# Peptides against a protein of PDB entry 6DSZ: the designs that were tried, part 162

Target 1, 361 residues: chain A of PDB entry 6DSZ
Amino acid sequence: NYVVTAQKPTAVNGCVTGHFTSAEDLNLLIAKNTRLEIYVVTAEGLRPVKEVGMYGKIAVMELFRPKGESKDLLFILTAKYNACILEYKQSGESIDIITRAHGNVQDRIGRPSETGIIGIIDPECRMIGLRLYDGLFKVIPLDRDNKELKAFNIRLEELHVIDVKFLYGCQAPTICFVYQDPQGRHVKTYEVSLREKEFNKGPWKQENVEAEASMVIAVPEPFGGAIIIGQESITYHNGDKYLAIAPPIIKQSTIVCHNRVDPNGSRYLLGDMEGRLFMLLLEKEEQMDGTVTLKDLRVELLGETSIAECLTYLDNGVVFVGSRLGDSQLVKLNVDSNEQGSYVVAMETFTNLGPIVDMCV

## One batch from the design tools (peptide; made by RFdiffusion4, then SolubleMPNN)

Design b2_p18_4_s2 (from b2_p18_4, 8 letters changed)
Fold by OpenDDE base, seed 3:
Structure b2_p18_4_s2 (fold): chain B 361 residues (1-361), chain A 18 residues (1-18)
Amino acid sequence: as target 1 above (361 residues)
Amino acid sequence: LASAEEEAAYLAELEKSL
């Protein structure tokens, strides 16, 4: 019996930051295929806490904090449509990851979308939304006492959704999505009625966005609205205000991932296919009535990293660069550039040994 | 033609599943 110790996966396909182990701990969670790694972020670096084997490839990994929870819960969806909500529990030296809820959300009828599985959580934790199949939006209501994740589908008229997010500051859960039709790419919003299990008209739409618009970023209050990232442009819309920039620097390579730096949505990290790391800045304007509006958008090149599959800002200018194609990195953002004009310094590198070929022997 | 028919067939199946 050759116990081929299957090499642990090293390619990162997801990462999230939050307070999973406790209310006080800052955690980095890393998805590596079927493996979940949990770290505590310390001044000295990443402290490993737990590794968890999942029953499938992690397709969605999101932290969320329902009302009345002291710490974040983890939503995971696998590529085989197994959904779970996980909680970290520590009892002395015993560390357990418990399943609070689980379910299979696979449909018998549905064409898997070309852009893959998208999973999103309402900022107010009212529901989870899943774009799994063309023409469907799956909703998982978030009920505190439900151990079984029940889902229902809503018909989505837009068949070719590129990206979707829940908006902030909405009375009802509201999605914003980029979709493609024969006329081009567009942005639309829908309110999700849990009661009626249908979409209602959302607060705004934007027809004929950039042809290569690929990502939606939901912006927290006070700005609200969404950022749409394309190949050539970055646009903001909140129903009342529209703003677009076309910085030449982003045309060189496709932006493929983003992460919010500031809780108020004033800064975002952007990573492109060449491993360039950018900061997107939202410049505020304070109105005489005390309202905060978006004045401008700015993009700054920070430096170069491994090609990011995912980015997550930790703390104190430290960023985790999760890479599928290269080595993952812990990098520090400096206020001042080095002699080469880079604001990025690699602190730690995590060797990527490439795809684990499951040799079914 | 085939793509439109395939799409129409898919939508018709999808509607029956709801």
Scores: peptide ipSAE 0.474, ipTM 0.905, DockQ to the pose 0.009
Fold by OpenDDE base, seed 5:
Structure b2_p18_4_s2 (fold): chain B 361 residues (1-361), chain A 18 residues (1-18)
Amino acid sequence: as target 1 above (361 residues)
Amino acid sequence: LASAEEEAAYLAELEKSL
């Protein structure tokens, strides 16, 4: 009897930080193929709380807090288009992950997009948006009483969406996306009407962005707007203000992931394909009327890590580096650089044993 | 990139599904 100890997946394909177990607990959630690992972030490190098996490869994992919820809920979409909203419940020593809502969001007609599944949540928790197929944007309305996730499609004229996010501070849910056409890459915004199930014209657009513009970062208030990350440039636009930087240091390798450090969007971690970790800084200018405007963008090299598939800032300068290609890491960001000019110190390394070929015999 | 004909066919199918 060869007890094939089913080797657990070790490659990380997603990570998120929030308050899932309680309002007070800071959690790290890690997606490893079909497995969800839940940790509490403590002063002593990561404390494991629960591991959950999912019915498929996790393609989207996002925390969100609807109005009136004391803690975050978890949205998961699998690669087979199974969607669920999960809630953590603890009663004494009993820990339950409950499904508040579920559904299959697969369409009969649709070309799966080359850039894969994108799932986003409106910052005001009005809807979930899904880019699953070219020329469609799927909307899941977020209603408190819905046990069944109902979705509808809106026709998206732009067939080649590269990345999409919901913007902050919008009266209606508003998406910002990078798309490619024969003329190049562009940024556009749309308002999403839940009532009419259509797109309305968004607040702004930016035609002819950098040819390799690959990521959209939605910036929270007070700045608002979006950051567009390319290979050679980082741009900011909010409808009123445009800023662009082209720091030579980012040209060396493609930025592949990002994570917001500050709740107000003043700092972001950026990871590239060489495992370099950057800080993107938004410098504020306070106007005499009390309005806050973006003065400048700055990029600082922090150091090197494993090649990040995902990044998440935890607390106190601690960052989780989720790696698919290498070992995942818990790293400390220091105020002072070491002798090599690095601000990054590895605290813990999580061995990646590579892709587990589940030989289903 | 899908041919213009393949793209037109896909869009026509997509419109019928909405």
Scores: peptide ipSAE 0.471, ipTM 0.915, DockQ to the pose 0.010
Fold by OpenDDE base, seed 1:
Structure b2_p18_4_s2 (fold): chain B 361 residues (1-361), chain A 18 residues (1-18)
Amino acid sequence: as target 1 above (361 residues)
Amino acid sequence: LASAEEEAAYLAELEKSL
């Protein structure tokens, strides 16, 4: 009986950075189809800690820290709508991944959205939001004592949502989303009432954004608001201030992923379909009253990597480039460019053997 | 693009599920 050890998947479809194993450890978590890989980030590189098999392809993977938790919890949603909240627990040398909560969030009625599954977590950990189906927004309230993930739907009038995020600094959980209608693409906000299980009018909207606006980035305080990324433009809006740039360099290839570098939202990594890595910079202006406002947006080309499916900044200028189409990379961002004008140096490359065609025979 | 009729039918089913 040759147990053909099924080759482990090597294509990366998600990555996140946080403090999952402890409050002190910096972790890199990598989703490879049904596999979750957990690393500790060290000065020497990535130290593997645990691999976990999931009951399906990972579609959403997000770290979050409820009030009073010392470390992050992990939310996972599979392509078959199995949701769980995971905790890392170490007892001496014994390492366990504990399921705090689980549930199936599939609906009987709903058209799966063309842009796929979107899962987001409120920055204040009040709820998880899921865009699974056209015309619905699913809410999972976050309660510490609940082992069963209960969800409810809110009717979303906008049928063609492109991307959605929770905003920072809102009294109530507030979503910001790009949607498409016959008139074009637009940005809208809604407050989510857990009590009434409905949407209330959000703080702002922006009609007729760029036709190819595809991503929303929620910006933390002190700036607040959101960044909208298109094919030709990058825009910022927070309900008071609006700013747009159209750097010619981003027009050459579609930006497909992003990751926040600084906790205050002053810098973001951007990756495009050609494997170009950019830095988006938010320039601040300090007002006489001590308020911080956005002065300008800038985009700088850092260099070239594998085509990123996901990006995550680790520490000390180290970035993990998760690739589905090519080899994943650990890269260093340098302050000075090399002879070729690149600020990017590959530190480690992880071979992608391609999609394991599960020939279900 | 779903026809206006297909979209209306989908929305009517969706509303019944809420």
Scores: peptide ipSAE 0.465, ipTM 0.911, DockQ to the pose 0.009
Fold by OpenDDE base, seed 4:
Structure b2_p18_4_s2 (fold): chain B 361 residues (1-361), chain A 18 residues (1-18)
Amino acid sequence: as target 1 above (361 residues)
Amino acid sequence: LASAEEEAAYLAELEKSL
């Protein structure tokens, strides 16, 4: 009996930062195919806490904190449409990852979307939204006492959604999405009615965005709105204000991932297909009435890393670069550039042994 | 690109599932 010890997956396909183990701990959670790795971020680096085997490839991994929770919960959706909400529990030295809720959200009828599974959580934790199939938006209401994740579908008229996020600061849960039709790519918003199980008209839309618009970033208050990232342009819209930039430097390679640095949405990390790391900066203008408006958008090249599948800002200028194609890294962002003009210093590298071919023998 | 007919058929199936 050759126990082929299947090598553990090393390719990162998702990462998230939050307070999962406690309210005080800063955690890094890393998805590596079917494996979830949980770390505590320390001054000395990443301290491993727990590894969890999942019953499928992790497709969505998001931290969220419902009202009355002291720490974040973890939503996971697998590529086989198994959903769960996980909680970290520690009792002395005993560490348990508890499934608070679970369910299968697969539909019998639906064309899997070309852009893959998208899972998003309302910033106010009212619902989880899932774009699994063309023409459907699945909603999982977040109820504290629900052990079984129940979902319903809302018909989404826009068949070819590219990316979708929940907006911040909305009275009702509101999605913002990029979609494609025969006329090009567009941005639209919908309010989600849990009561009526339907979409209502959202606060704004933007027709005819860049043809290669691929990502939506929901911007928190005070700015609100969304950033739309394309191949050639970055645009901001919040219903009242529109701003667009077309920095030549982003044309060289497609931006493929992003992560918010500042809680107020003033800075975002952007990673492209060449492993270039950028900072997107939202410049503020404070009005006499104390309202904050977006004055300008700026992009700065920070340096080069492994090609990021996902990025997460940890603390003190430390960034985790989760890579699927290369080695994952911890990098330090410096205030001053080196002689080569780079603000990025590699701190630690995590060897990627390549894709685990699940040879189902 | 799915033909207009294929898309119409898909939409008709979706509507029956809702």
Scores: peptide ipSAE 0.473, ipTM 0.912, DockQ to the pose 0.010

Design b2_p18_4_s3 (from b2_p18_4 with T3S E8K W11L E13K)
Fold by OpenDDE base, seed 1:
Structure b2_p18_4_s3 (fold): chain B 361 residues (1-361), chain A 18 residues (1-18)
Amino acid sequence: as target 1 above (361 residues)
Amino acid sequence: LASAEEEKEFLEKLEEAL
């Protein structure tokens, strides 16, 4: 009996960093199709802790910390619309991944969105938002005692949502999204009422953004607002302030992923389709009243990596580059550039054996 | 794990170099 050890997936389709195993541990979580790999980030490198098999391809993987939790919980949504909230528990040498809540969030009626599944979590952990189908926004209220993830839909007038995030610093949960209509691409905000199960008017909108605007980044306080990434431009808006840059360097290849470096949203990693790694810098201006405002945006080339499907900053200038098309990497950012002008050095490379052809037998 | 201060200093130095 040749036990054909089913080759484990090597292509990365998601990664996230946070404090999942404990309040003190820094973790890297990697999604590889149906597999979740959990690492502890150490001074010596990545220490594997556990691998978890999921009942389907991981489509969304997000860490969040509800009020009164000492460590992060993990939200997972599969491509078959199975949702769960996972908790890490360790008791001595025994390690358990506990399902706190689960549910199926599939609708009987709806057109699956062409841009795929989007899952987002409110920064204040009031709800999870899901864009699964055109013209619908699904809400999962977060309740600590609820083991069954129940969802409801709110109708979106905007049928072609490109990307969506929850904003920071909002009294009510507020989404910011890029959408397309016959007139072009636009940015809009909505408040989400859990009580009324409807959208209210959001704080701001920006009509006629760049035609290829593809990503929304929610910016933490003190700046607040959002960054909109296009093919040719990067824009910031918070309701009161608007800034736009059009750095020529980003025109060469499409930015496809991002990750926040600083908790305050001063720095972001950007990855493009050529494997270029950038730093997006938010320059601060401190006002006489002690308020911090955004002065400018800057984009700088750090170097080249594998083509990122996802990026996550770990610590001490170490970045995980999750790749679907190439080898995933741990890279180190250096203050001094090398002879080629690169600030990036590969520390470790994880061989991608290509797509496992799931031979459906 | 770098301290939060060491991390901040590193990122500030990187930003100044860019």
Scores: peptide ipSAE 0.603, ipTM 0.938, DockQ to the pose 0.940
Fold by OpenDDE base, seed 4:
Structure b2_p18_4_s3 (fold): chain B 361 residues (1-361), chain A 18 residues (1-18)
Amino acid sequence: as target 1 above (361 residues)
Amino acid sequence: LASAEEEKEFLEKLEEAL
């Protein structure tokens, strides 16, 4: 009996950064199908801390810090709709990943959305939002003492949601989403009432965005609002200001992932289907009254990497490129370009052995 | 880990180079 040691998944399907192990540690968390890998980011590179087996394929993985927590908690949703909130605890050499809360959020009725599972967390940690099924938005209220994740559904009139995020700086939890109807793609906002379990009218909408608008980025304060990424254009809207750019360079290949570089949302990494890495820059204008407004958007090519499924900015220009199709990489951003005009240097490469074909023998 | 100031300075220099 050849015990085919079940080859561990190597294809990355998600990654996040934050302070999960402690308030001071910078962590990289990598989802590889059913496996969660936890690293500490050090000056010497990635230090492995823990590997965790999950009871299903990881579909959503998000770090969040509720008020009064010293470190981030981890929300995971599996493809089988098992939700959990995880906490890292270390006592000497003993490392435990503790389930603070769990629940199954599957509905008996609903069409699973063709664009897959979307999970988002309100920046103020009031709720988790889930787009699992067409025409439904699931809400998990965040309560500190609740070990059982309870959810409710709100009906969404927009049946074909492409992407959704919670906005920053909103008095009530507010979602911004791209949806498709027979007239094209549009952006809309809704306030989420926990009390009434309904949507209220959001602060703004933008009808008739680019036909291939695929991603929403929620922008932190002071700018607020959202960035909408398409095939040909990148747009910003915050209810007061609208900006659009159509840089020719993004038309060559579809942008498929993004990550915020800095806490204020001035810079984002973008990855496309050809493995090109871009910086999206939000140019600031300081007004005479001391208010900061968005002046312009700029996109610059940094270089080439493996085709990113996910990107995470770590620290000091180090980026983790999580790849499903190729090898994952640690890359360094440099201030000076090389002879080819690239600002990207590969530091480490993690071999992707491809899909584990479950050979049912 | 770079300080928040060192990180800011790095990103500003990168932005200026781009």
Scores: peptide ipSAE 0.609, ipTM 0.940, DockQ to the pose 0.906
Fold by OpenDDE base, seed 5:
Structure b2_p18_4_s3 (fold): chain B 361 residues (1-361), chain A 18 residues (1-18)
Amino acid sequence: as target 1 above (361 residues)
Amino acid sequence: LASAEEEKEFLEKLEEAL
């Protein structure tokens, strides 16, 4: 009897960084199919803390900190629409991952979206938003005392949403999304009314964006607004200001993931389908009144890594490159480029053994 | 772990080099 010890999944399909184990610890959380790995980021590298088996493939994994919480909570949605909010608790050597809330958010009616599951959290932790089905936006209100995740749907007129985020600095929870219609791709915003369970008109829209606009990045205050990433262009809009760049270097390969470096949203990592790592820079201009305005956008090539499914900036120029197609990496950003003009050095490589063929024997 | 100041200085130096 060869007990084929089912190899643990090695392909990374999500990663997040935050303060999950404590307020002080910097954590890296890695989703590998049904497995969640929790690390503490140390000067020596990644220290494993806990592994958690989930009852399905992790489709969404987001850290968030409700008001009055000392550390981040973890939202997970599985591909089977099981949602949970997890808390880390440690008492001496005893480590528990506690389910604060759970629910199944599957609808009986709806076409699953071809672009897959999108899950987002309002920056003020008022709600979770889910794009699961075409023409529907699911809302999970965040209530501290509710152990049961209850959701409702709001109808979207826009049937083909490409990407969606919550915006920062909005009085009401506001989504920004790229959608496609017969006329092309567009960006729109909606306010989400929890009370009325409907959309209100958002602060702005941008019609006729680039045909291959694929990602929305919500920009924190003071800038606010969103970055829209396409194949040929990167654009910024906040209702009052519009900027666009078309750097030739991004035309070579499709940008597929991003991560915010700075809390203020001045720098972002971008990864493309060739494993190129870029820095997106928001150039600031301080006005005479002390108001900070966005002057320009710049994209610079840092170097090459494994093809990222997800990126996360850790600390001190260390980046985790989560790869589905190749080996995941810890890489170091350097101020000085090497002889090849690369600012990236691989520190550690995590072997990807490929897809676990679930041989249902 | 770098201090927030060291982190800021690093990223500023990187941005200047790019």
Scores: peptide ipSAE 0.608, ipTM 0.941, DockQ to the pose 0.939
Fold by OpenDDE base, seed 2:
Structure b2_p18_4_s3 (fold): chain B 361 residues (1-361), chain A 18 residues (1-18)
Amino acid sequence: as target 1 above (361 residues)
Amino acid sequence: LASAEEEKEFLEKLEEAL
């Protein structure tokens, strides 16, 4: 009787950083299929705090801080459309992950989108947005007193959404998305009316973006707007300003993930399918009136890592590289390059045992 | 944990090196 000890999943399919355990602790949260691992980031490395089993594969994992909360809450959506908002509670040595709210957001009617589940949170914590099905945008209003997550659908005319984010600095919750039609890929914005349960016209659009435009990054204030990442180009748009770069180095491999380094959105990490790690730099121009505008975009190669499924900047140049295809890593960014011209040094490697093939022998 | 100032200085130095 070989007790096949069910190996814990090791492939990372999501990671986020924030202040989940306390207001002061920096946490790394790692999604490994149905498991959530919670770490505290310390000067000595990652300290494990808690592991949580979920009732399904984690499809969305986002930290957010509603007004009046001292620490972040965690939104999780599973591949089976179970949504929950989790809170960390510690009472002495007792650690509990409590469900603040839950709900099932599955629709009986709808085609599941081929590009998978997208979940986003409004930066002002007014709502959660979900792209689950083609032609629908699901909204979960964030109400603190409601233990039951209620959702409604808004019809989306754009059937083939590639990526979507909420924009920063908008009076009403505003989405920015890349979509595909027979003419190519485009960027559009919509305001989301909670009251009327409809879309209003957003502040801007950009027709005929790069054919392989795949990611939207919402940029915080003072810049605002969005970055659109393609295969050949990176573009910025905020309604008033447009910038585009086409650095030859990004053509070699598809950028597949990103993470914001600075709270003000001046720097981003980018990971490609070859495991190259880049920094995207937003150069500032201060106007005579004190208005900060985007002067230019620059992309620089930092070095090589495992192929990232997700990236998160922690602190002090430490980056977690969550990998599905390879070993996950903690890496250190250095100011000085090594003899190979790399600014990246591996600190720790987490072995990925791959998918448990249930070999029924 | 680096202070927010040390973090900023690190990232600025990195950006200058790139």
Scores: peptide ipSAE 0.605, ipTM 0.940, DockQ to the pose 0.940

